# Designs tried in a protein design run: peptides against a protein of PDB entry 3T7K. Part 1

All scores and structures are predictions.

Target 1, 248 residues: chain A of PDB entry 3T7K
Amino acid sequence: KAEKILARFNELPNYDLKAVCTGCFHDGFNEVDIEILNQLGIKIFDNIKETDKLNCIFAPKILRTEKFLKSLSFEPLKFALKPEFIIDLLKQIHSKKDKLSQININLFDYEINGINESIISKTKLPTKVFERANIRCINLVNDIPGGVDTIGSVLKAHGIEKINVLRSKKCTFEDIIPNDVSKQENGGIFKYVLIVTKASQVKKFTKLINDRDKNETILIVEWNWCVESIFHLNVDFTSKKNVLYQKK
Structure headers, positions and changes below count from the first letter of each chain, unless a header shows other numbers.
Peptide ipSAE is a variant of ipSAE made for these designs: the mean of its two directions, with the distance scale d0 fixed at 1.0 Angstrom where the peptide's residues are scored. Compare it only between designs on the same protein; published cut-offs may not carry over.
A fold fails the geometry check if it doesn't show the stated peptide or something in it is severely misdrawn.

## One batch from the design tools (peptide; made by RFdiffusion4, then SolubleMPNN)

Design b1_p8_1_s1 (from b1_p8_1, 3 letters changed)
Fold by OpenDDE base, seed 3:
Structure b1_p8_1_s1 (fold): chain B 248 residues (1-248), chain A 8 residues (1-8)
Amino acid sequence: as target 1 above (248 residues)
Amino acid sequence: MNIPLDED
């Protein structure tokens, strides 16, 4: 069926998209439309797998979904597109009126607002955002909304190698892991990095660390600090936004 | 409290 529909076009584009969708296309696509998209070099996957070499995300806007956050770790993310790209493409293909010899849909017209070339260019870097920030090992409180597995998976996608889950009520100093990064000459390495949810946790962990390791560097942040860092593909250590405690 | 993650 797809072949008959596409046969009216003299030339077919190859968009070379391997994509996931988030915040759109909840009902999926019918078999014919999937076949059409495949013939145009558009492959849509249900889940993110490294083996699929995903290069695209469809979303109506910047979202804080697991898929959206992980898409910024693609190697590279080529396109972040609005779902209207697929909608308009399929509409044009199914249109009876247009004796269109060619499909005239430009990917660049459907870019997600706020995902610019500066963001896309950073996905071409050989390192991940937290790796560049010298954050390798973090401590994550067990009561983090969204769950430690999901949050941890996003953080790992962005270069955090080790996530230590802290039982916030029961943890001691010995349960807190250091951020084991070899001192690169260029400063800004925090020995202890923690993601917390409550002011009481800030008080607890700062006390535990300062009582046992008085002169060490500490960074305690909210999850939003990680999200902002991901959205910018850059850690801004000068910003105090979402930083709950910092000791240099 | 802000939901840390949006739902898909």
Scores: peptide ipSAE 0.341, ipTM 0.865, DockQ to the pose 0.688
Fold by OpenDDE base, seed 2:
Structure b1_p8_1_s1 (fold): chain B 248 residues (1-248), chain A 8 residues (1-8)
Amino acid sequence: as target 1 above (248 residues)
Amino acid sequence: MNIPLDED
């Protein structure tokens, strides 16, 4: 069926998109439309797998979904597109207007607002955002909204190698892991990096660390610090936004 | 304080 529908076009574009969807297309696509999209070089996947070499995300806007946050770790992310791209494309293809020799849909007209070329260009870097920030090992409290597995998976996608889950009520100093990064000459390395949810946790962890290791560097942040760092594909250590405690 | 993840 798809071949007969596409036969009216003299030339078919190859978009070369390997995509996931978030916040759109919950009902999926029918078999004919999937076949049409496949013939146009558009493959939509249900889940993110590294082996699929995903390069695109469909979303109506910037979202804080697992898929959206992970899409910024694609190597590279080629396009972040609104769902209207697919809608308009399929609409044009299914149109009975005989005179369309070509599909005239420009990907650049469907870019998600706030995902600019500067962000896209950073996904071509050989390093991940937290890797560039010298953050390899973090401590994560077990009561984080969204769950430690989902949050941890996002953080790992962005270059965090080790996530230590802290039981906030029962943890001791010995449960806190250091950020094991070789001293680079030009960047402030924090020995202890923690993501917390409550002010009481800040007080607890600062006391535990300072009582046992008085001269160490500490960074305690909210989850939103990570989100902002991901959305910008840059860690701004000069910003106090979402930083709960910092000792240099 | 923490905005949870949006649901997919």
Scores: peptide ipSAE 0.340, ipTM 0.874, DockQ to the pose 0.881
Fold by OpenDDE base, seed 1:
Structure b1_p8_1_s1 (fold): chain B 248 residues (1-248), chain A 8 residues (1-8)
Amino acid sequence: as target 1 above (248 residues)
Amino acid sequence: MNIPLDED
């Protein structure tokens, strides 16, 4: 059926999109439309897998979904597109009107607001955002909303190698792992990096660390610090936003 | 408390 629909076009574009959707297309696509999209070089996946070499995300706007946050770790993210791209494309293809010799839809007209060329260009860097920031090992509290697995998966996608889950009520100093990065001469590496949810945790962890390791560097942040860093694909250590405690 | 992640 798709072949018959597409036969009216002399030339078909190859968009070369390997995409996931978030915040859109919850009901999926019908079989004919999936086949049409596939013939146009648009393949939509249900889940993110590294093996699929995903290069695109469909979303109505910037979202804080697992999929959206992970899409900024694609190598590269070529396109972040509004769902209207697919809608308009399928509408044009299904239209019986004019002998359209070609499909005239420009991907650049459907960019998600706030995902600009500067963001896209950073996804071509050989390193991930937290790797560039010298954050490889973190401590994460076990009571984080969204769950340690989901949050941890997002952080790992962005270059955090090791996530230590802290049982906030029972943890001791010995349970806190250092951020084991090679001392680069020119960048203030934080020995202890922690993501916490409550002010009581800040007090606890700062005391534990300072009582045992008084001269070491500490960074304690909220999850929103990570989200902002991901959305900008840059860690701004000059910003105090979402930083709960910092000792240089 | 801000929901740390949006639902898909």
Scores: peptide ipSAE 0.335, ipTM 0.864, DockQ to the pose 0.697
Fold by OpenDDE base, seed 5:
Structure b1_p8_1_s1 (fold): chain B 248 residues (1-248), chain A 8 residues (1-8)
Amino acid sequence: as target 1 above (248 residues)
Amino acid sequence: MNIPLDED
């Protein structure tokens, strides 16, 4: 059926998109439209898998979904597009009866606001954002909203190798892992990096660490610190935004 | 507290 529909065009674009959707297309696509999109080099996946080599995200705007946050870790993220790209594309394909030379839909017209070339360019870097920031091992409190698995998967997508889950009520100093990164010459490496949800946790962990390892560097942040770092694909250590405790 | 993640 799709072939007959597409036969109305003399030339078909190859968009070369391997995409996930977030905040749009909850009902998916019918079989014919999926086939049409596939013929145009647009493959939509339900979930993010590294093996799929995803390069595109469809979303109406910048979102704080797992998929959107992980899309900024794609290698590279080629396009962040509004769902209207697909809508207009399918509309054009279905509406025109006459033989057309070309499909007149340019993906560059459908960029998500706020995902600029500066962000896209950083996804071409050989390193991930937290890797560049010398954050390899973190401590994550178990009461984090969204769950440790989801939050952890986002952090891992962005270069955190080890996530130690802290049972905030039961944890001791021995449960806290160091950020085991080789000292780079020019960068202050924090020995202890923690993501927490409450001020009581800041007090607890700062006490535990300072009582047992007094001279070491500590960074305690909120989840929003990670999100902002992801959205900018840069960790700004000069910013105090979403930093709950810092000891250099 | 900001919602940590939006729903998909």
Scores: peptide ipSAE 0.340, ipTM 0.867, DockQ to the pose 0.770

Design b1_p8_1_s2 (from b1_p8_1 with T3I D7E)
Fold by OpenDDE base, seed 4:
Structure b1_p8_1_s2 (fold): chain B 248 residues (1-248), chain A 8 residues (1-8)
Amino acid sequence: as target 1 above (248 residues)
Amino acid sequence: SNIPLDED
């Protein structure tokens, strides 16, 4: 059926998209449309797997979904597109108009607002955003909304190698792991990096660390600090936004 | 309340 529908075109584009969707297409696609998309070089996956070498995200806008955040870790993310690309594409293909020589839909017309070439270019870098920031090991409180597994998965996608989950009420200094990164000459490396949810945790962890490991560098942030870093594919250590405690 | 993650 898809072949019959596409036979009205003399030439078919190959978009070469391996994509996931977030915040759109919850009902999926019918079999015919999947076949059509496949013939156009558009493959949509249900979940993110590294082995699939995903290069595209479909979303109506910048979202804070697991999929969207992880898409910024694709190697590279080639396209971040609005769902209207697929909608308009399928609409043109299903149109009963006369035989068309080609499909006239430009991917660049469907870019997600705020995901520009500067962001896309950073996904071509050989390193991940937190790797570039010298953040390898973090401490994450167990009461983080969204769950430690999901949050941890996003952070790992962006170059954090080790996530230590802290039981905030029972945690001692010995439970806190250092960010084991060799001192590079030019970079402020924080020995202790923590993601927390509330001010009481800041007080607790700062006390525990300062009492036992005096004069060490500490960075305590909210989840939003990570999100902003991901959205920009850059850690701005000059910003105090979403930083709860910093000791240099 | 800071919504940590949006629903998919």
Scores: peptide ipSAE 0.371, ipTM 0.880, DockQ to the pose 0.730
Fold by OpenDDE base, seed 2:
Structure b1_p8_1_s2 (fold): chain B 248 residues (1-248), chain A 8 residues (1-8)
Amino acid sequence: as target 1 above (248 residues)
Amino acid sequence: SNIPLDED
């Protein structure tokens, strides 16, 4: 059926998209449309797997979904597109109008607002955003909304190697792990990095660390600090936004 | 948003 539908075109584009969808296409696609998309070099996957070498995300706008945040870690993310790309493409293909020589849909017309070339270009870097920031090991409180597994998975996708989950009510200094990064000449390495949810946790962890190691560097942030860093694919250590405590 | 992650 798809071949018969596509036979009306003299030339078919190859978009070379390996994509996931977030915030759109909840009902999926029918078999014919999936076959059409496949013939055009568009493969849609249900979940993110590293082995699939995903290069595209479909979303109506910038979202804080697991899929959207992880898509910014693709190597590279080639396109972040609105779902209207697929809608308009399929509409043109199913049109009963005369033989069209070509499909006239340009990917660049469907870019998600706020995902610019500067962001896309950073996904071509050989390092991840937190790797570039010298953040390898972090401490994460166990009461974080969204769950430690999901949050941890996003952080790992962006270059954090080790996530230590802290039981916020019961943890001691010995439970806190250092950020094990070799000193680089330019400084800016925090020995202790923590993601917390409450001001009481800031007070607790600052006391525990300062009582046992007075001269250590500490960074305590909210989850939003991580999100903003991901959305910009850059850690801005000059910003105090979403930073709860910092000791240099 | 007080929600750490949006729903997929």
Scores: peptide ipSAE 0.366, ipTM 0.876, DockQ to the pose 0.691
Fold by OpenDDE base, seed 3:
Structure b1_p8_1_s2 (fold): chain B 248 residues (1-248), chain A 8 residues (1-8)
Amino acid sequence: as target 1 above (248 residues)
Amino acid sequence: SNIPLDED
């Protein structure tokens, strides 16, 4: 059926998209439409796997979903597109207008607002955002909304190698891991990096660290600090936004 | 938004 539908076109584009969807297409696609998309070089996956070499995200806008955040770690993210791309494409293909010799849908007309070439270009870098920021090992409180697994998965996708989960009520100084990064010349390295949810945790961890390791650098942030860093594919250490405690 | 993650 897909072949018959597409046979009316003299030339078919190859979009070369390996995509996931977030915040759209919850009902999926029918078999015919999937086949149509496949013939146009558009493959849509349900989940993110590194082996699939995903290069595209479909979303109505910038979202804070796991998929969207992880899509910014694609190598590279070639396109961040609104779902209207697929909608208009399929609409054109299914159109009864016999006179369509070609598919006239340009990917660039469907870019997600706020995902610009500067962001796309950063996904071509050989390093991940937190790797570039010299953040390798972090401490994450166990009571983080969204769960440590999901949050941890996003952070790992963006270059954090080790996530130490802290039991916020029971943890001691010995439970806190250092950010073991070799002194690279070009950036402020924080010995202790923590993601926390509450002011009480800031007080607790600052005390524990300062009492035992008084002269060390500490960065305590909220999850939004990570999200903003991901959305910009850059860590801004000059910003105090979403930073709860910083000791240089 | 104080929401850590949006739902998929």
Scores: peptide ipSAE 0.368, ipTM 0.878, DockQ to the pose 0.749
Fold by OpenDDE base, seed 1:
Structure b1_p8_1_s2 (fold): chain B 248 residues (1-248), chain A 8 residues (1-8)
Amino acid sequence: as target 1 above (248 residues)
Amino acid sequence: SNIPLDED
């Protein structure tokens, strides 16, 4: 069926998209449309796997979904597209209008608002956003909304190597891991990086660290600090936004 | 937003 439908075109584009969808196409696609998309070089995956070499995200807008946040770690993210790309493409293909020589749909017309070339260009960098920020090891409180596994997976996708989960009520100083970044002499490296959810945790951890390891550098942030860093693919250490405690 | 993650 797909071949018969596509036979009306003399030339078919190859979009070379390996994509996931978020916030759209919850019901998926019918078999014919999947075959059509595949013939156009568009492959849609249900989940993110590194082995699939994903290069595209479909979403109506910038979202804070796991998939969207992880898509900014693709190597590279070639396209962040609105679902209307697929909708218009399929509409044109299914159209009974006279023999169209070519499919005339430009991917650039369907870019997600706020994902610009500056963001796309950063996905071509050899390092991830938190690697560039000298954040390798973090402490994460166990009561974080969304769960430590999901949040942790997003952070790991963006270059955090080690996530130490802190049991907020029972943890001691010995449970807090240092951000061991040995090799960069010249960067303001925070020895202790923590993601917390409550002001009481800030008080607890600052006391524990300052009482036992005086004069060390500490960064305590909210999850929103990580999200904003991901959305910009840059850590701004000059911003106090979503920073709960900082000691340099 | 206090929502850590949006639903997919």
Scores: peptide ipSAE 0.364, ipTM 0.878, DockQ to the pose 0.748

Design b1_p8_2_s1 (from b1_p8_2, 3 letters changed)
Fold by OpenDDE base, seed 1:
Structure b1_p8_2_s1 (fold): chain B 248 residues (1-248), chain A 8 residues (1-8)
Amino acid sequence: as target 1 above (248 residues)
Amino acid sequence: SADVDIPE
């Protein structure tokens, strides 16, 4: 069926998209449309796997989903597209209009608002956003909304190697891991990096660290600090936004 | 994974 439908076109584009969807296409696609998309070089995956070499995300807008956040770690993310790309493409293909010589749909017309060329270009960098920020090891509280597994998975996708989960009520200083990064000459390295959810946790951890390691650097942030860093593919250490405690 | 926004 797909071959018969596509035979109406003299030339077929190859979009070369390996994509996941988030916030759209919850019901999936019918078998014919999947086959059509495949013939156009569009392959949609259910889940993110590194082995699939994903290069595209479909979403209606910037989202805070695991898939969307991880898509910004693709190597590279070539396209972040609105679902209307697929909708319009399939509509054109299914149209009864005479032998269209070519499918005329420009991918750039369907870019997600806020994901510009500057963001896309950063996904071509050899390093991840937190790697560039000298954040390798973090401490994460166990009561974080969204769960430590989901949050941890996103953070790892963006270059954090080690996630230490802290049991907020029972943890001691010895449970807090240092951010073991080789001193770069010009970069402010925080020895202790923590993601917390409550002001009481800030008080607890600052006390524990300062009582035992008084002269060390500390960064305590909210999850939103990580999200904003991901959305910009840059850590801005000059911003106080979503920073709960900082000691240089 | 659930296609849900991660809460703040």
Scores: peptide ipSAE 0.494, ipTM 0.916, DockQ to the pose 0.787
Fold by OpenDDE base, seed 5:
Parts: C-alpha cells; sequence; structure tokens
Structure b1_p8_2_s1 (fold): chain B 248 residues (1-248), chain A 8 residues (1-8)
C-alpha cells in the first residue's frame, strides 16, 4: 500500500531520521504511515536505546521529559523537529490533488523553537555536558520528584557515571560519595556534588561534609540546575541560579 | 513515564 502511494513521486527524499517522540503522537502511526515514513528514511522508536543511534527528536516545544532531555545527549542530535513535519509530510503524500512529482518538505522549517544550531553543534562534541564539567559522581536524594531512576537515567545520558542515592533521613557522611575526577589543572572540581530538594537537606549535608572533611569543595544544586545545564549543553559555574550551596 | 515532564 505504501509503495502504491509513493509511486506517484519520481524521487523520494531520504531524511535519515532515527527519532523518538515526546509530547506528540501518543496514539502512534498506522501501519501504512509507518511504512511510508520508513521509505523516506524516517524511523520512529518508542524508547531511547544507544544501539539505535538516534539523531532526532519530535516535540512541539522544549519539554522537560526524559526523552527530550536525553535527546540532547544524542551523538549527534541532528534535528529537533516539531511534529508538524510528519503531519505535513504525510498530508502531502496522501494528497491526490497535488500533481507533485517531488515531496517538498524542508526539515529546517520545522525546528523546535529554542533548539538552535549552537545547541545542535554541542551535541557533536566528543564529551557529554557533565563530563566537560568534571562531574562524574553525584549524590542524589531519594525523595527527588520524578524519581531517582528517571533522573539518574537522564544524568547518565549526559555523562554522569555514578549516581549515589542518598536516603535523606538516614544517611551519614559515610554514605556520601566523592566526585572522583582526576585533578585537571584547569577548572573548578567539586569533591562533593549533591542534588537535593529541600533546604533541610542542604543544612544536613553541608554539616556532615564540613564536620568530617574540612575545607573540601562542595556543590549542592537543585534538579533545575541540571536541566538548565542540559538545555544549554553547558555548565555555567558562574551562575548562582539553582545553586543551593557552593564552597570553592 | 518517559513522556511526562519531570517535575521541578
Amino acid sequence: as target 1 above (248 residues)
Amino acid sequence: SADVDIPE
């Protein structure tokens, strides 16, 4: 069926998209449309797997979903596109009225607002955002909204190797792991990096660390600090936004 | 769900 529909076109584009969707296409696509998209080099996956070499995200806008945040870790993210790309493409293909010998849909017309070429270019870097920031091991409180698994998965996608989950009420100093990074000459390395949700946790962890490991560097941030870092694919250590405690 | 906004 898809072949018959596409037969009216003398040439078919190959978009070479391996994509996931977030905030759109919840009902999926019918079999014919999937086949059409596949013939155009558009493959849509349900989940993010490294083996799929995903290079595209479909979303109506910048979202704070796991999929969207992880898409910024694609190697590279080639395109961040609005769902209207698929909609318009399929409309054009199914249109019997258009004597169009060619599909005329340009990917660049469907870019998600706020995902510019500067962001896309950073996805071509050989390192991940937190790796570049010398953050490899973090402490994450267990009561974080969204869950430690989801947040942890996003953080790992962006270069955090080890996530230590802290039981906020029961944890001791011994439960806190250091950010084990080789001392690079250039850049602020924090020995302890923590993501917390409450001011009480800041007080607790700062006390525990300062009492037991005096004069060490500490960074305590909110989840939004991570999100902003991901959205910019850059950690700005000069910003105090979403930083709850910092000791250099 | 992977398609739900992670809350602040």
Scores: peptide ipSAE 0.498, ipTM 0.919, DockQ to the pose 0.707
Fold by OpenDDE base, seed 4:
Structure b1_p8_2_s1 (fold): chain B 248 residues (1-248), chain A 8 residues (1-8)
Amino acid sequence: as target 1 above (248 residues)
Amino acid sequence: SADVDIPE
């Protein structure tokens, strides 16, 4: 059926998209449309796997979903597109109007607002955002909304190698792991990096660290600090936004 | 994983 539908076109584009969807197409695609998309070089996957070499995300806007956040770690993310790309494409293909010689859909017309070329270009960098920021090991409180597994997975996708989950009520200083990064001459390295949810946790962890490891560098942030860093593919250490405690 | 926004 797909072949018959596409036979009306003299030339078919190859978009070369390996994509996941978030915030759209919850019901999936029918078999014919999947086949059509496949013939156009558009492959949609249900889940993110590194082996699939994903290069595209479909979403209506910037989202805070696991898929969206992880898509910014693709190597590279070639396209971040609105679902209207697929909708308009399929609409054009299914149109009964006269023999269209060519599919006239430009990918660049469907860019997600806020994901610009500057962001896309950063996905071509050889390093991940937190790697560039010298954040290798973090401490994460166990009561974080969204769950430690989901958040941890996102953080790992962006270059954090080790996530230590802290039981906030029971943890001691010995449970806190240092950010084991070699001192680079010119880069501010925080020895302790923590993601917390409550002011009480800030007080607790700052006390524990300062009492046992005096004069060490500490960065305590909210999850939103990580999200903003991901959305910009840059860690801005000059910003106080979502920073709960910082000791340089 | 659920296609849900990770809450703040």
Scores: peptide ipSAE 0.493, ipTM 0.915, DockQ to the pose 0.764
Fold by OpenDDE base, seed 2:
Structure b1_p8_2_s1 (fold): chain B 248 residues (1-248), chain A 8 residues (1-8)
Amino acid sequence: as target 1 above (248 residues)
Amino acid sequence: SADVDIPE
């Protein structure tokens, strides 16, 4: 059925999209539309897997979903598109009125607002955002909204190798892991990096670290610090936004 | 996985 529908076009584009959707198309697509999209080089996956070599995200806007945040770690992310791309494409294909010799849909007309070429270009870098920032090992409190598994999965996608989960009420200094990174000449390396949710945790962890490991560098941030770093694909150590405690 | 925004 899809072949018969597409036979009216003299030339078919190959978009070469391997995509996931977030904040749109919750009901999926019918079998005919999936087949049409596949013939146009558009494959939509239910979940993110590294083996699928995903290069595209469909979303109505910038979102804070696991899928959206992880899409910025694709190698590369080629396109971040609004769902209207698929809607308009299928509408044009199913239209009986116009003897259209060609499909006239340009991907660049459907870019998600705020995902510019500067962000897309950074996904072509050989390193991940936290890797470039010399953050390899982090401490994460167990009471973080969204859960440690979801947060941890996003952080790992962006280059954090080890996530140590801290039991915020019961943890001791011995439970806190150092950020084990080789000394680089040109960058401030923080020995202890922590993601926390409460001011009481800042007081607790700063005391534990300062009492046992004097004069070491400490970075304590909110989850939003990570989100902003992901959205920009850059860590700005000069910004105090979402930084709860910093000792250089 | 629930397609939900991760809370702040």
Scores: peptide ipSAE 0.493, ipTM 0.915, DockQ to the pose 0.794

